# Peptides against a protein of PDB entry 5JNO, part 9

Target 1, 112 residues: chain A of PDB entry 5JNO
Amino acid sequence: MVAKFQPPPEYQLTAAELKQIVDQSLSGGDLACRLLVQLFPELFSDVDFSRGCSACGFAAKRKLESLHLQLIRNYVEVYYPSVKDTAVWQAECLPQLNDFFSRFWAQREMED

## One batch from the design tools (peptide; aimed at target 1 D30)

Design b1_p12_8_s1 (made by RFdiffusion4, then SolubleMPNN; from b1_p12_8, 5 letters changed)
Fold by OpenDDE base, seed 3:
Structure b1_p12_8_s1 (fold): chain B 112 residues (1-112), chain A 12 residues (1-12)
Amino acid sequence: as target 1 above (112 residues)
Amino acid sequence: SSFFDQLIESLL
């Protein structure tokens, strides 16, 4: 099970903000995807940092990290306590998160 | 009380 932790200020949602997202969500997995977009817009940025810095050659990471997933799970648990069960989290939320994220970038690559 | 515990309580 993913442990609860104190989220950084930039990733703290109010009860009203979370409720708004939940009201738009059809399931725990759908909520997870919506939280992904709302909490971490930087993961969907089309800015290519490598173009701006030839000296460092830095490229933006397009990967879901453990902290991203941990935060999302903690918020999802507020309304869907069943995701406290790792098996439920892995069956209902993780596949949808990964599919959504991968499809986003796959679509962007096809459009370019 | 953790952030998320407080959040849950506020929604009850």
Scores: peptide ipSAE 0.571, ipTM 0.917, DockQ to the pose 0.026
OpenDDE base, seeds 1, 2, 4, 5: peptide ipSAE 0.570, 0.565, 0.571, 0.570; ipTM 0.917, 0.913, 0.917, 0.916

Design b1_p12_8_s2 (made by RFdiffusion4, then SolubleMPNN; from b1_p12_8, 5 letters changed)
Fold by OpenDDE base, seed 1:
Structure b1_p12_8_s2 (fold): chain B 112 residues (1-112), chain A 12 residues (1-12)
Amino acid sequence: as target 1 above (112 residues)
Amino acid sequence: SPAFDELIQSLL
């Protein structure tokens, strides 16, 4: 048996919170995108906000890291256990996550 | 963040 992944406290969702997101989701890929927004709102920060904060000096990376993807996958698996299969995760969820995230920043770049 | 921009424009 493989040890269950334990989310950090700041990314811990209750069963009720997760169910609320699932109830609004149309598919595993859609759920993944909704979880991305819910768990990591900092990844969608405006360029002006990130650059304007000289005090924090930290610009949000426009990149999905392994930790982000692992956390999302962990929650998607609860209602879509088929994504435990890496091939299914890569076919059904990862493309939708990447496309959504890329489209978001592409739109922002055009508006700037 | 009104509904976080309509949940990011209904996920674009």
Scores: peptide ipSAE 0.599, ipTM 0.937, DockQ to the pose 0.181
OpenDDE base, seeds 2, 3, 4, 5: peptide ipSAE 0.119, 0.061, 0.150, 0.103; ipTM 0.779, 0.727, 0.797, 0.768

Design b1_p12_8_s3 (made by RFdiffusion4, then SolubleMPNN; from b1_p12_8, 4 letters changed)
Fold by OpenDDE base, seed 3:
Structure b1_p12_8_s3 (fold): chain B 112 residues (1-112), chain A 12 residues (1-12)
Amino acid sequence: as target 1 above (112 residues)
Amino acid sequence: SEAFDELIESLL
């Protein structure tokens, strides 16, 4: 049996918090996008550390990593168990996540 | 912030 995935403490949602997000969601894909914002606000930050830190030159990466996607999927599965099927996840959630994230940064780049 | 929330809602 595969061990149950446990999110890191900073990405742990209570049942009440998750339910609140679900109540605002219209679909599994919508829920996935809302979870992206709630779990990983740092991915939407305008802070450029390279401007303030010449020593490290660190810049926030604007990419969705496997860990991000896995965490989101785990929470989506609670209310949309069909996404346990990879084909469903790839058809219903992944495209919406990628489009949402891309559109966010596309607009931000246009404003600059 | 409220502005951020409105932006997110507009993208969903």
Scores: peptide ipSAE 0.565, ipTM 0.927, DockQ to the pose 0.179
OpenDDE base, seeds 1, 2, 4, 5: peptide ipSAE 0.559, 0.561, 0.565, 0.561; ipTM 0.926, 0.927, 0.928, 0.927

Design b1_p12_8_s4 (made by RFdiffusion4, then SolubleMPNN; from b1_p12_8, 5 letters changed)
Fold by OpenDDE base, seed 4:
Structure b1_p12_8_s4 (fold): chain B 112 residues (1-112), chain A 12 residues (1-12)
Amino acid sequence: as target 1 above (112 residues)
Amino acid sequence: SPFLDELIASLL
């Protein structure tokens, strides 16, 4: 038997916190994007990407990784159980997440 | 970020 996915402690939301986000959401895709912002503010910060050594030139890649997506999916499925189906997740949430994330960084690059 | 807030507000 495979153990149920458990969020790392730093990414755990209380029921009340999750409900607040859900109440502001109009769809599973919308909820996913709001969770992205709430759970991973570091993905929207230049400072966090440069937390390493500036002299060594290390910069974290601005991408959504499997852990980010899995965490979001686990919360989304609480209120939108249909996303347990991979096809639904890939059709309703993943494109929304990618578009949202891309739009953010596209704007940031434009401002430079 | 102001743009982030606007982007969130634009979500459907």
Scores: peptide ipSAE 0.388, ipTM 0.903, DockQ to the pose 0.210
OpenDDE base, seeds 1, 2, 3, 5: peptide ipSAE 0.317, 0.322, 0.384, 0.377; ipTM 0.883, 0.886, 0.901, 0.900

## One batch from the design tools (peptide; aimed at target 1 Q20 D30 R34)

Design b1_p13_1 (made by RFdiffusion4)
Pose (drawn by RFdiffusion4):
Structure b1_p13_1 (pose): chain A 97 residues (1-46, 62-112), chain P 13 residues (1-13)
Amino acid sequence: MVAKFQPPPEYQLTAAELKQIVDQSLSGGDLACRLLVQLFPELFSDRKLESLHLQLIRNYVEVYYPSVKDTAVWQAECLPQLNDFFSRFWAQREMED
Amino acid sequence: SYVDTVFEEVAAL
C-alpha cells in the first residue's frame, strides 16, 4: 500500500545468505535465533531486543515460514524462543564471573 | 549449550 521498506545495508541479507541460514535452521524459532546472531551481534557485546529489530527478523523468517505472518504463530513459536535465547545468553555471561 | 551451538554454527557460515 504505502512504501518500499528496505533495512539498512548493514542488516541486508542476500537471498543466498538467507537460504544458507535457513538450511541450517531446525525450526522457525531456531531460524529466528540464528538471524538474531547474524544480524545483530552488537546486541551481544558490552534488553534492546526492541520492536524494529524483532520485526526485521520476523520479515526474514516469513520468507520461508509464511505462517509467521499470523501474529499468533510469531508469538507462539518465534518470539518466546528469541527472548529465552537472549535471556540465556546474558545469564550465561553474568555467571562467567 | 544450545546458545553456543547457534553461535558456532552461525560463525561457520

Design b1_p13_1_s1 (made by RFdiffusion4, then SolubleMPNN; from b1_p13_1, 7 letters changed)
Fold by OpenDDE base, seed 3:
Structure b1_p13_1_s1 (fold): chain B 112 residues (1-112), chain A 13 residues (1-13)
Amino acid sequence: as target 1 above (112 residues)
Amino acid sequence: SEVEAIIERVKAL
């Protein structure tokens, strides 16, 4: 048995907070996108991603990391248990998350 | 509306 994933304290949502987001959501994928904004607003900050990491020298890139995706999935599962199936998660939520995130930055780049 | 116009451009940040 694998231990249940526990979100860091800064990414802990109460049942009421989650329900509020769910009430605004049209689908599991929509919920995932809303959770992305709610949990990780820092991912949308206007930072220079062309600037490399001062410590590692690697250029930063705008992508969703495993921790972000896992946290979002954990919350989505509460109201959409079907996403416990990886195939469903990959078909219904992941593409929408990636498109959502990409669209945001694509528009920002176009406006600059 | 594409997830509420990208959630109002992420709350207009």
Scores: peptide ipSAE 0.668, ipTM 0.950, DockQ to the pose 0.315
OpenDDE base, seeds 1, 2, 4, 5: peptide ipSAE 0.665, 0.668, 0.667, 0.666; ipTM 0.950, 0.951, 0.951, 0.951

Design b1_p13_1_s2 (made by RFdiffusion4, then SolubleMPNN; from b1_p13_1, 8 letters changed)
Fold by OpenDDE base, seed 2:
Structure b1_p13_1_s2 (fold): chain B 112 residues (1-112), chain A 13 residues (1-13)
Amino acid sequence: as target 1 above (112 residues)
Amino acid sequence: SRVEEILSRVASL
């Protein structure tokens, strides 16, 4: 039996917080990108965590992980239930997220 | 806001 997905406390949005983001969103894909920035600001920071610990070899990953995508999808489904269909999620939201995230870091690389 | 700031940067690309 698979337990219902429960986000960690730091990623638990209130109904009011989610509604505010939805009200600013133009589409399900746009909502997904806004949730990405809101929930995971660390993915957009220049903080190099490996700098503080060279011995452990820890390096911050600039990648969207399955847990990130799953959490975002769960919130998007609240107002866009059609994304429960995997085909819709992969056509409307996932490309938007990937393009948004990749373009952000591509710009940063060009500035260096 | 933080969200609008990041969105604006990406949109300007």
Scores: peptide ipSAE 0.450, ipTM 0.901, DockQ to the pose 0.119
OpenDDE base, seeds 1, 3, 4, 5: peptide ipSAE 0.449, 0.447, 0.428, 0.447; ipTM 0.901, 0.900, 0.895, 0.900; seed 4 fails the geometry check

Design b1_p13_1_s3 (made by RFdiffusion4, then SolubleMPNN; from b1_p13_1, 8 letters changed)
Fold by OpenDDE base, seed 4:
Structure b1_p13_1_s3 (fold): chain B 112 residues (1-112), chain A 13 residues (1-13)
Amino acid sequence: as target 1 above (112 residues)
Amino acid sequence: SEVEEIIERVESL
């Protein structure tokens, strides 16, 4: 028996909010990418933890962590229950998320 | 599309 995952309060979506995103989505992978943007906008920007100190300035990690992925997966499962299967999640959603995230930063690098 | 050009550059970040 596994405990049901509960997202942190700041990452909780109502049924209506989730449905709105789903209505814009073309697939489970597409939905996953949209959820990534909606839930974790901070992952798409550099974060300065100490603007007053040039020596200790930090930027947010440009990586998708397990917590991010797990939370996205839980929402995707609502409309695409097949992703409960790890093999399906790894084949249909993870590559889409990684490509989406990587392309964003690759394009940002080109624009800078 | 590629998810609407990364959701329009994450909505103009």
Scores: peptide ipSAE 0.607, ipTM 0.943, DockQ to the pose 0.307
OpenDDE base, seeds 1, 2, 3, 5: peptide ipSAE 0.605, 0.605, 0.603, 0.055; ipTM 0.944, 0.943, 0.942, 0.687

Design b1_p13_1_s4 (made by RFdiffusion4, then SolubleMPNN; from b1_p13_1, 6 letters changed)
Fold by OpenDDE base, seed 2:
Structure b1_p13_1_s4 (fold): chain B 112 residues (1-112), chain A 13 residues (1-13)
Amino acid sequence: as target 1 above (112 residues)
Amino acid sequence: SEVDEILERVASL
């Protein structure tokens, strides 16, 4: 059987929490960006993961992973069912998320 | 709104 996607407990929003974010959103793309901050605040921190692993030299890249995007899309679909269409998701939400995330870090880079 | 100025630098981190 194919199991339905189940968010990890730390990323499970209640209906009331999701509705609050939706009420602040102007569009599906706007909602996606707000969900990004709400669900994954760690992606906006200055944590240097390479500091924790000097042996492997791993440096966490500031990227949106497929799991992040999938989880956000699942919540956006609740109020914007049209994003179930991949073409709509790629046209309305993904560019907004990428611009939102990249501009955040670009501005931080300019300040340092 | 630029998503509220990147949500005002993510609550002014």
Scores: peptide ipSAE 0.621, ipTM 0.944, DockQ to the pose 0.302
OpenDDE base, seeds 1, 3, 4, 5: peptide ipSAE 0.620, 0.620, 0.620, 0.619; ipTM 0.943, 0.943, 0.944, 0.944; seeds 1, 3 fail the geometry check

Design b1_p13_2 (made by RFdiffusion4)
Pose (drawn by RFdiffusion4):
Structure b1_p13_2 (pose): chain A 97 residues (1-46, 62-112), chain P 13 residues (1-13)
Amino acid sequence: MVAKFQPPPEYQLTAAELKQIVDQSLSGGDLACRLLVQLFPELFSDRKLESLHLQLIRNYVEVYYPSVKDTAVWQAECLPQLNDFFSRFWAQREMED
Amino acid sequence: VSVDEDMIAANSP
């Protein structure tokens, strides 16, 4: 309806780059976690799993898991997995010391 | 792409 959305260049993936991540993904949720790592490594250094970031991941995930266009599927599969992946990463870091 | 496989393995269920 309204406009062409494109992510910033630093978050743009080629179709080839996206296909490769998908090929290694076990599930839609795993794809989502792999995309979080690839697209937003700054989120893992010294939370900001904020809405624009999650939507960008969802947009990529939907290319190969179109049922994720249903918000209930996103909330049932991908979103809990992303949050738990992120929580676990940071707890693991907290516990190193 | 440079997905951290160790990070995925360590923090996935």

Design b1_p13_2_s1 (made by RFdiffusion4, then SolubleMPNN; from b1_p13_2, 5 letters changed)
Fold by OpenDDE base, seed 2:
Structure b1_p13_2_s1 (fold): chain B 112 residues (1-112), chain A 13 residues (1-13)
Amino acid sequence: as target 1 above (112 residues)
Amino acid sequence: VNVDEELLAANLP
């Protein structure tokens, strides 16, 4: 059995921080979207970090990856344990995350 | 980059 996933220190929320986000959330899917913004603000930035540090190999990424999704799911499960069921996670959270993230960038492209 | 739901699902551990 694989050990429980532990978030990197930069993505570790305190109980108080998580509670604050939960208190503003209307659903598990809404909570997921709020966590996305809170945990990974770099995914919503136009700043091209790769331009500033091409030598270090650091590149800004504008896609959701497994680490992002797993971290979000772990926190959502604290208050919405039903998302432990993969079917619920895929029906309630993933579509909302995708819609939110996709619309954000689509809107930015249309406004420019 | 737009994300596909199936892509997101496939990327899950």
Scores: peptide ipSAE 0.121, ipTM 0.793, DockQ to the pose 0.042
OpenDDE base, seeds 1, 3, 4, 5: peptide ipSAE 0.109, 0.100, 0.102, 0.101; ipTM 0.791, 0.784, 0.790, 0.782

Design b1_p13_2_s2 (made by RFdiffusion4, then SolubleMPNN; from b1_p13_2, 5 letters changed)
Fold by OpenDDE base, seed 1:
Structure b1_p13_2_s2 (fold): chain B 112 residues (1-112), chain A 13 residues (1-13)
Amino acid sequence: as target 1 above (112 residues)
Amino acid sequence: VNVDEALLAANLP
């Protein structure tokens, strides 16, 4: 039996919150990127902030994990049901997520 | 940036 995917409470968006993000989005891929920022701000944290806590061992992971992507996809599907098709998700959303995430960290490296 | 998980996500149902 495959367990139904449920987001952790900290990643549950209300209809109003999701609508606000959608209203700012130009496409499914754009929505995906905005969801990435809103749901997972920890992925964009400076290494220096994590370096300050040698005791907690929490290093900001510059990694998009399956859970992150699945959560984003679940919300994107609400307004862009075509992304239920894996081929559409791979073509329209994943490349944009990757580009956005890569550009963010590339820019940070140039500023350092 | 590690995008390996993006590839894994591509195989998710």
Scores: peptide ipSAE 0.097, ipTM 0.776, DockQ to the pose 0.040
OpenDDE base, seeds 2, 3, 4, 5: peptide ipSAE 0.073, 0.073, 0.089, 0.075; ipTM 0.761, 0.740, 0.750, 0.763; seed 4 fails the geometry check

Design b1_p13_2_s3 (made by RFdiffusion4, then SolubleMPNN; from b1_p13_2, 4 letters changed)
Fold by OpenDDE base, seed 4:
Structure b1_p13_2_s3 (fold): chain B 112 residues (1-112), chain A 13 residues (1-13)
Amino acid sequence: as target 1 above (112 residues)
Amino acid sequence: TNVDEELIAANSP
C-alpha cells in the first residue's frame, strides 16, 4: 500500500489559504514557487540554523529536499491535477522551483 | 540539478 503523503502539522494550509495563493498564481510552476515561499520561509532566511554547532562549521546548506518538493507537489495537485504525472511535474514545476530558489540566493550573495 | 535528483530519489521504488 502506497502510504498517502500527509503533510506535517507545521506545513498544513487551509483551503482558504491555498485558494488565496492559487488566485495569485499564473501557472502550476508559479504556484509551486509561491508555495515554496509560504511553506518554507526558513529556506529564505539568513538565520544560520547551525548556531548550535559553532564547532562543526557546517553552514546549513539551504537546499530543496524531497520533503519540500513532495509537500509543494501535494498542494499544486489540488488545482493542477496534471502534475500527478511525474513527467509534467518535472517539466513544469521543478525547473521553475530550482530557478527561483537558485536566483534568490545568487542575488543575496551578490548583495553581501 | 539537485532538485531533479531529489525528486528522482523520492519517486524511485
Scores: peptide ipSAE 0.111, ipTM 0.794, DockQ to the pose 0.033
OpenDDE base, seeds 1, 2, 3, 5: peptide ipSAE 0.111, 0.107, 0.104, 0.098; ipTM 0.797, 0.795, 0.792, 0.785

Design b1_p13_2_s4 (made by RFdiffusion4, then SolubleMPNN; from b1_p13_2, 5 letters changed)
Fold by OpenDDE base, seed 4:
Structure b1_p13_2_s4 (fold): chain B 112 residues (1-112), chain A 13 residues (1-13)
Amino acid sequence: as target 1 above (112 residues)
Amino acid sequence: VNVDEELIARNLP
């Protein structure tokens, strides 16, 4: 059995913090997008990650990864238990996350 | 912008 997913300490939200985000959310998909912004501000940074650390070769990629998605899903499930169903998660949350993230960076590219 | 494999599997950009 795979151990229950545990969020890293830096991404641990209190019940009160999560409730504040939920209160502003219109749906599970909207909640997912708000969580994305709040939990992972580094994914929205203009830091030119192409100039990664010359010493470590770290190029932070503007990339939605499985760890990000799983963490968001865990929080969304608290108020929208239906997303425990993979089909619901894939239909209601993943497309909205992708659209939001892609549009954000598309808009930023146009502003340059 | 790179997207997770799960999104790719559903033909999302």
Scores: peptide ipSAE 0.100, ipTM 0.771, DockQ to the pose 0.045
OpenDDE base, seeds 1, 2, 3, 5: peptide ipSAE 0.094, 0.093, 0.088, 0.090; ipTM 0.788, 0.789, 0.785, 0.790; seed 2 fails the geometry check

Design b1_p13_3 (made by RFdiffusion4)
Pose (drawn by RFdiffusion4):
Structure b1_p13_3 (pose): chain A 97 residues (1-46, 62-112), chain P 13 residues (1-13)
Amino acid sequence: MVAKFQPPPEYQLTAAELKQIVDQSLSGGDLACRLLVQLFPELFSDRKLESLHLQLIRNYVEVYYPSVKDTAVWQAECLPQLNDFFSRFWAQREMED
Amino acid sequence: SYALSDSLLALMS
């Protein structure tokens, strides 16, 4: 309806790059976690899993798991897995010391 | 190219 949305260049993936991540993904939730690592490594250094970031991941995930267009599917599968992955990463880091 | 460490893969479970 309104406009063409494109992510910033630093978060743009080629179709080839996206296909490769998908090929290694076990599920939509795993794909979502892999995309979080590839797209936003700055989120893992010294939370900001904020709405624009999550929507970008969802947009990529929907290319191969179109049922994720249903917000209930996103909330049931991908979103808990992303938050738990992120929480576990940071707790693991907290515990190193 | 997009292979992840075992630690990261374990955290995704």

Design b1_p13_3_s1 (made by RFdiffusion4, then SolubleMPNN; from b1_p13_3, 8 letters changed)
Fold by OpenDDE base, seed 3:
Structure b1_p13_3_s1 (fold): chain B 112 residues (1-112), chain A 13 residues (1-13)
Amino acid sequence: as target 1 above (112 residues)
Amino acid sequence: MFELSEELRELMQ
């Protein structure tokens, strides 16, 4: 049996915080995108750490990973239990998350 | 540069 996913402390939402996001959401997919922004602002950061160290050339990767998605899904399930069905998750939430995240960075790259 | 999970990448294909 797969253990229940436990979010890291920095990604814990209180019931009040989650409700606030839900109140602004129109659908499970919309909620997922709002959670993405609220939980993982670091994925939307323009901070280039390589500027602090020209020698190492370290650049922070902006990657939307499976653990991010799982965490988002867990919160979405609270108010949209239907996303427990993988088919629903893939049809209603994942495409919106993909579009939102990719369009965000595509737009930012055009502006830079 | 940004990256997507394998799950999302597969949806894009």
Scores: peptide ipSAE 0.225, ipTM 0.821, DockQ to the pose 0.045
OpenDDE base, seeds 1, 2, 4, 5: peptide ipSAE 0.220, 0.222, 0.223, 0.219; ipTM 0.819, 0.819, 0.820, 0.819; seeds 1, 5 fail the geometry check

Design b1_p13_3_s2 (made by RFdiffusion4, then SolubleMPNN; from b1_p13_3, 7 letters changed)
Fold by OpenDDE base, seed 3:
Structure b1_p13_3_s2 (fold): chain B 112 residues (1-112), chain A 13 residues (1-13)
Amino acid sequence: as target 1 above (112 residues)
Amino acid sequence: PFALSEELRELMQ
């Protein structure tokens, strides 16, 4: 038996919050991207700690990781159960997440 | 300054 994925408290959405995002979404892939932005705004931050702290020298790294993807998928499947199928998840959601995230930072990199 | 998961990278390349 595999335990149900449980998000950390900071990433827990209520049914109402999720529904609001769903109502704005056009597809499972679109929903996934909207969840990405909503759940993980830190992945889109321009904060550069290396410039903010001479002692730290830490540059924030924006990385879309497997845990983020698992969390997004967990919410997407509530309204799009078909993404429980890995093939559907990989075809409908992952490409859109990849494109959205990479294009965002590619664009920001050009503007910086 | 940004990266995708290895799973995504391998899938999309």
Scores: peptide ipSAE 0.184, ipTM 0.797, DockQ to the pose 0.045
OpenDDE base, seeds 1, 2, 4, 5: peptide ipSAE 0.176, 0.182, 0.179, 0.179; ipTM 0.792, 0.794, 0.793, 0.795

Design b1_p13_3_s3 (made by RFdiffusion4, then SolubleMPNN; from b1_p13_3, 8 letters changed)
Fold by OpenDDE base, seed 2:
Structure b1_p13_3_s3 (fold): chain B 112 residues (1-112), chain A 13 residues (1-13)
Amino acid sequence: as target 1 above (112 residues)
Amino acid sequence: PFELSEELRELML
């Protein structure tokens, strides 16, 4: 059998915490977006992680990575088992995650 | 100043 994905401790939700998020969610896609915000607030931070390097001027990008998505999906599956189907995950959750994340930062870019 | 996972990029294509 394939090993069960285990979230890092900082992203471990209790049943009560997850239920609270679910209670505020309108759909699986909405739940996914709420999990994105709740689990990974650092992805929405204006903190410049490269401020310490004046020489390189490297700007750290906020990256929505596969592991973030996998973690979100694991929690969404608890209440929306249909997302175990990749096609459903790609149709119902991924577009909403993408729209939410990209629109957030697109708006921030326009403000600069 | 943000990036998407390969999974999301593939979906957008």
Scores: peptide ipSAE 0.242, ipTM 0.820, DockQ to the pose 0.045
OpenDDE base, seeds 1, 3, 4, 5: peptide ipSAE 0.161, 0.110, 0.162, 0.239; ipTM 0.782, 0.765, 0.782, 0.820

Design b1_p13_3_s4 (made by RFdiffusion4, then SolubleMPNN; from b1_p13_3, 7 letters changed)
Fold by OpenDDE base, seed 3:
Structure b1_p13_3_s4 (fold): chain B 112 residues (1-112), chain A 13 residues (1-13)
Amino acid sequence: as target 1 above (112 residues)
Amino acid sequence: PFALSEELRELMR
């Protein structure tokens, strides 16, 4: 049996927190994007470690990864069970997540 | 400076 996906403790939402986000959401895809922002603010950070540490020269890599997507989907399906269907998830949520995330950073690159 | 998951990349390709 496949184990139920469990988020790391730092990404665990209470029912009340999730409901608040849902109440602000217009659709499953919109909910997914809102969850992205709420759960993973670090993915939207302007922190440049190369500026903070000249010795390491490391720049924080911002990547929307499979674990993030799995976690978001896990919460979305609570109120939008249809996303349990992979085809629905791919059609309704993934494109919106991609557009939102890519547009965010594309805009920031133009501003800098 | 940023990247999408391979799943997303493949979907949007």
Scores: peptide ipSAE 0.092, ipTM 0.747, DockQ to the pose 0.046
OpenDDE base, seeds 1, 2, 4, 5: peptide ipSAE 0.092, 0.091, 0.086, 0.089; ipTM 0.746, 0.743, 0.740, 0.744

Design b1_p13_4 (made by RFdiffusion4)
Pose (drawn by RFdiffusion4):
Structure b1_p13_4 (pose): chain A 97 residues (1-46, 62-112), chain P 13 residues (1-13)
Amino acid sequence: MVAKFQPPPEYQLTAAELKQIVDQSLSGGDLACRLLVQLFPELFSDRKLESLHLQLIRNYVEVYYPSVKDTAVWQAECLPQLNDFFSRFWAQREMED
Amino acid sequence: SLEEMTEFVDKYS
């Protein structure tokens, strides 16, 4: 309806790059976690799993798991897994010391 | 790079 949305260049993936990540993904939630690692490594250094970031991941995930267009599917599968992955990463880091 | 991503993701999954 309104406009063409494109992510910033630093977060743009080629179709080939996206296909490769998908090929290694076990599920839609795993794909979502792999995309979080590939797209936003700055989120893992010294939370900001904020809405624009999550929507970008969802947009990529939907290319191969179109049922994720249903917000209930996103909330049931991918979103908990992303938050738990992120929480676990940071707790693991906290506990290193 | 994909191998390293798999190891990273599996570690924290």

Design b1_p13_4_s1 (made by RFdiffusion4, then SolubleMPNN; from b1_p13_4, 4 letters changed)
Fold by OpenDDE base, seed 1:
Structure b1_p13_4_s1 (fold): chain B 112 residues (1-112), chain A 13 residues (1-13)
Amino acid sequence: as target 1 above (112 residues)
Amino acid sequence: SLEELRQLVDKYS
């Protein structure tokens, strides 16, 4: 049997929350970027968490990991079922996610 | 803030 993917509680969006994001989205790729910001704001933080926590030594990675992408894709699929096709996901959503994320940090580097 | 980040999507997308 195939187990259902269940997001962690901190990444569980209500139907209303998801709808609000969708209503602002122009495409699946745009929705993906909005979900990225909504679900993982820590990926855009200038805060060095490792400095803030000597006990855990946690350092946030400026990287889109497989879990991030999987969670985003699952939500995008709700309104854009076509992204269930990997080719569509890779053509319509992944490039936009990567571009958005890289542009954000590129801008930050320029301002530094 | 989260709202500020939301605005960035329009800026960089």
Scores: peptide ipSAE 0.490, ipTM 0.932, DockQ to the pose 0.583
OpenDDE base, seeds 2, 3, 4, 5: peptide ipSAE 0.488, 0.488, 0.486, 0.487; ipTM 0.932, 0.932, 0.932, 0.932

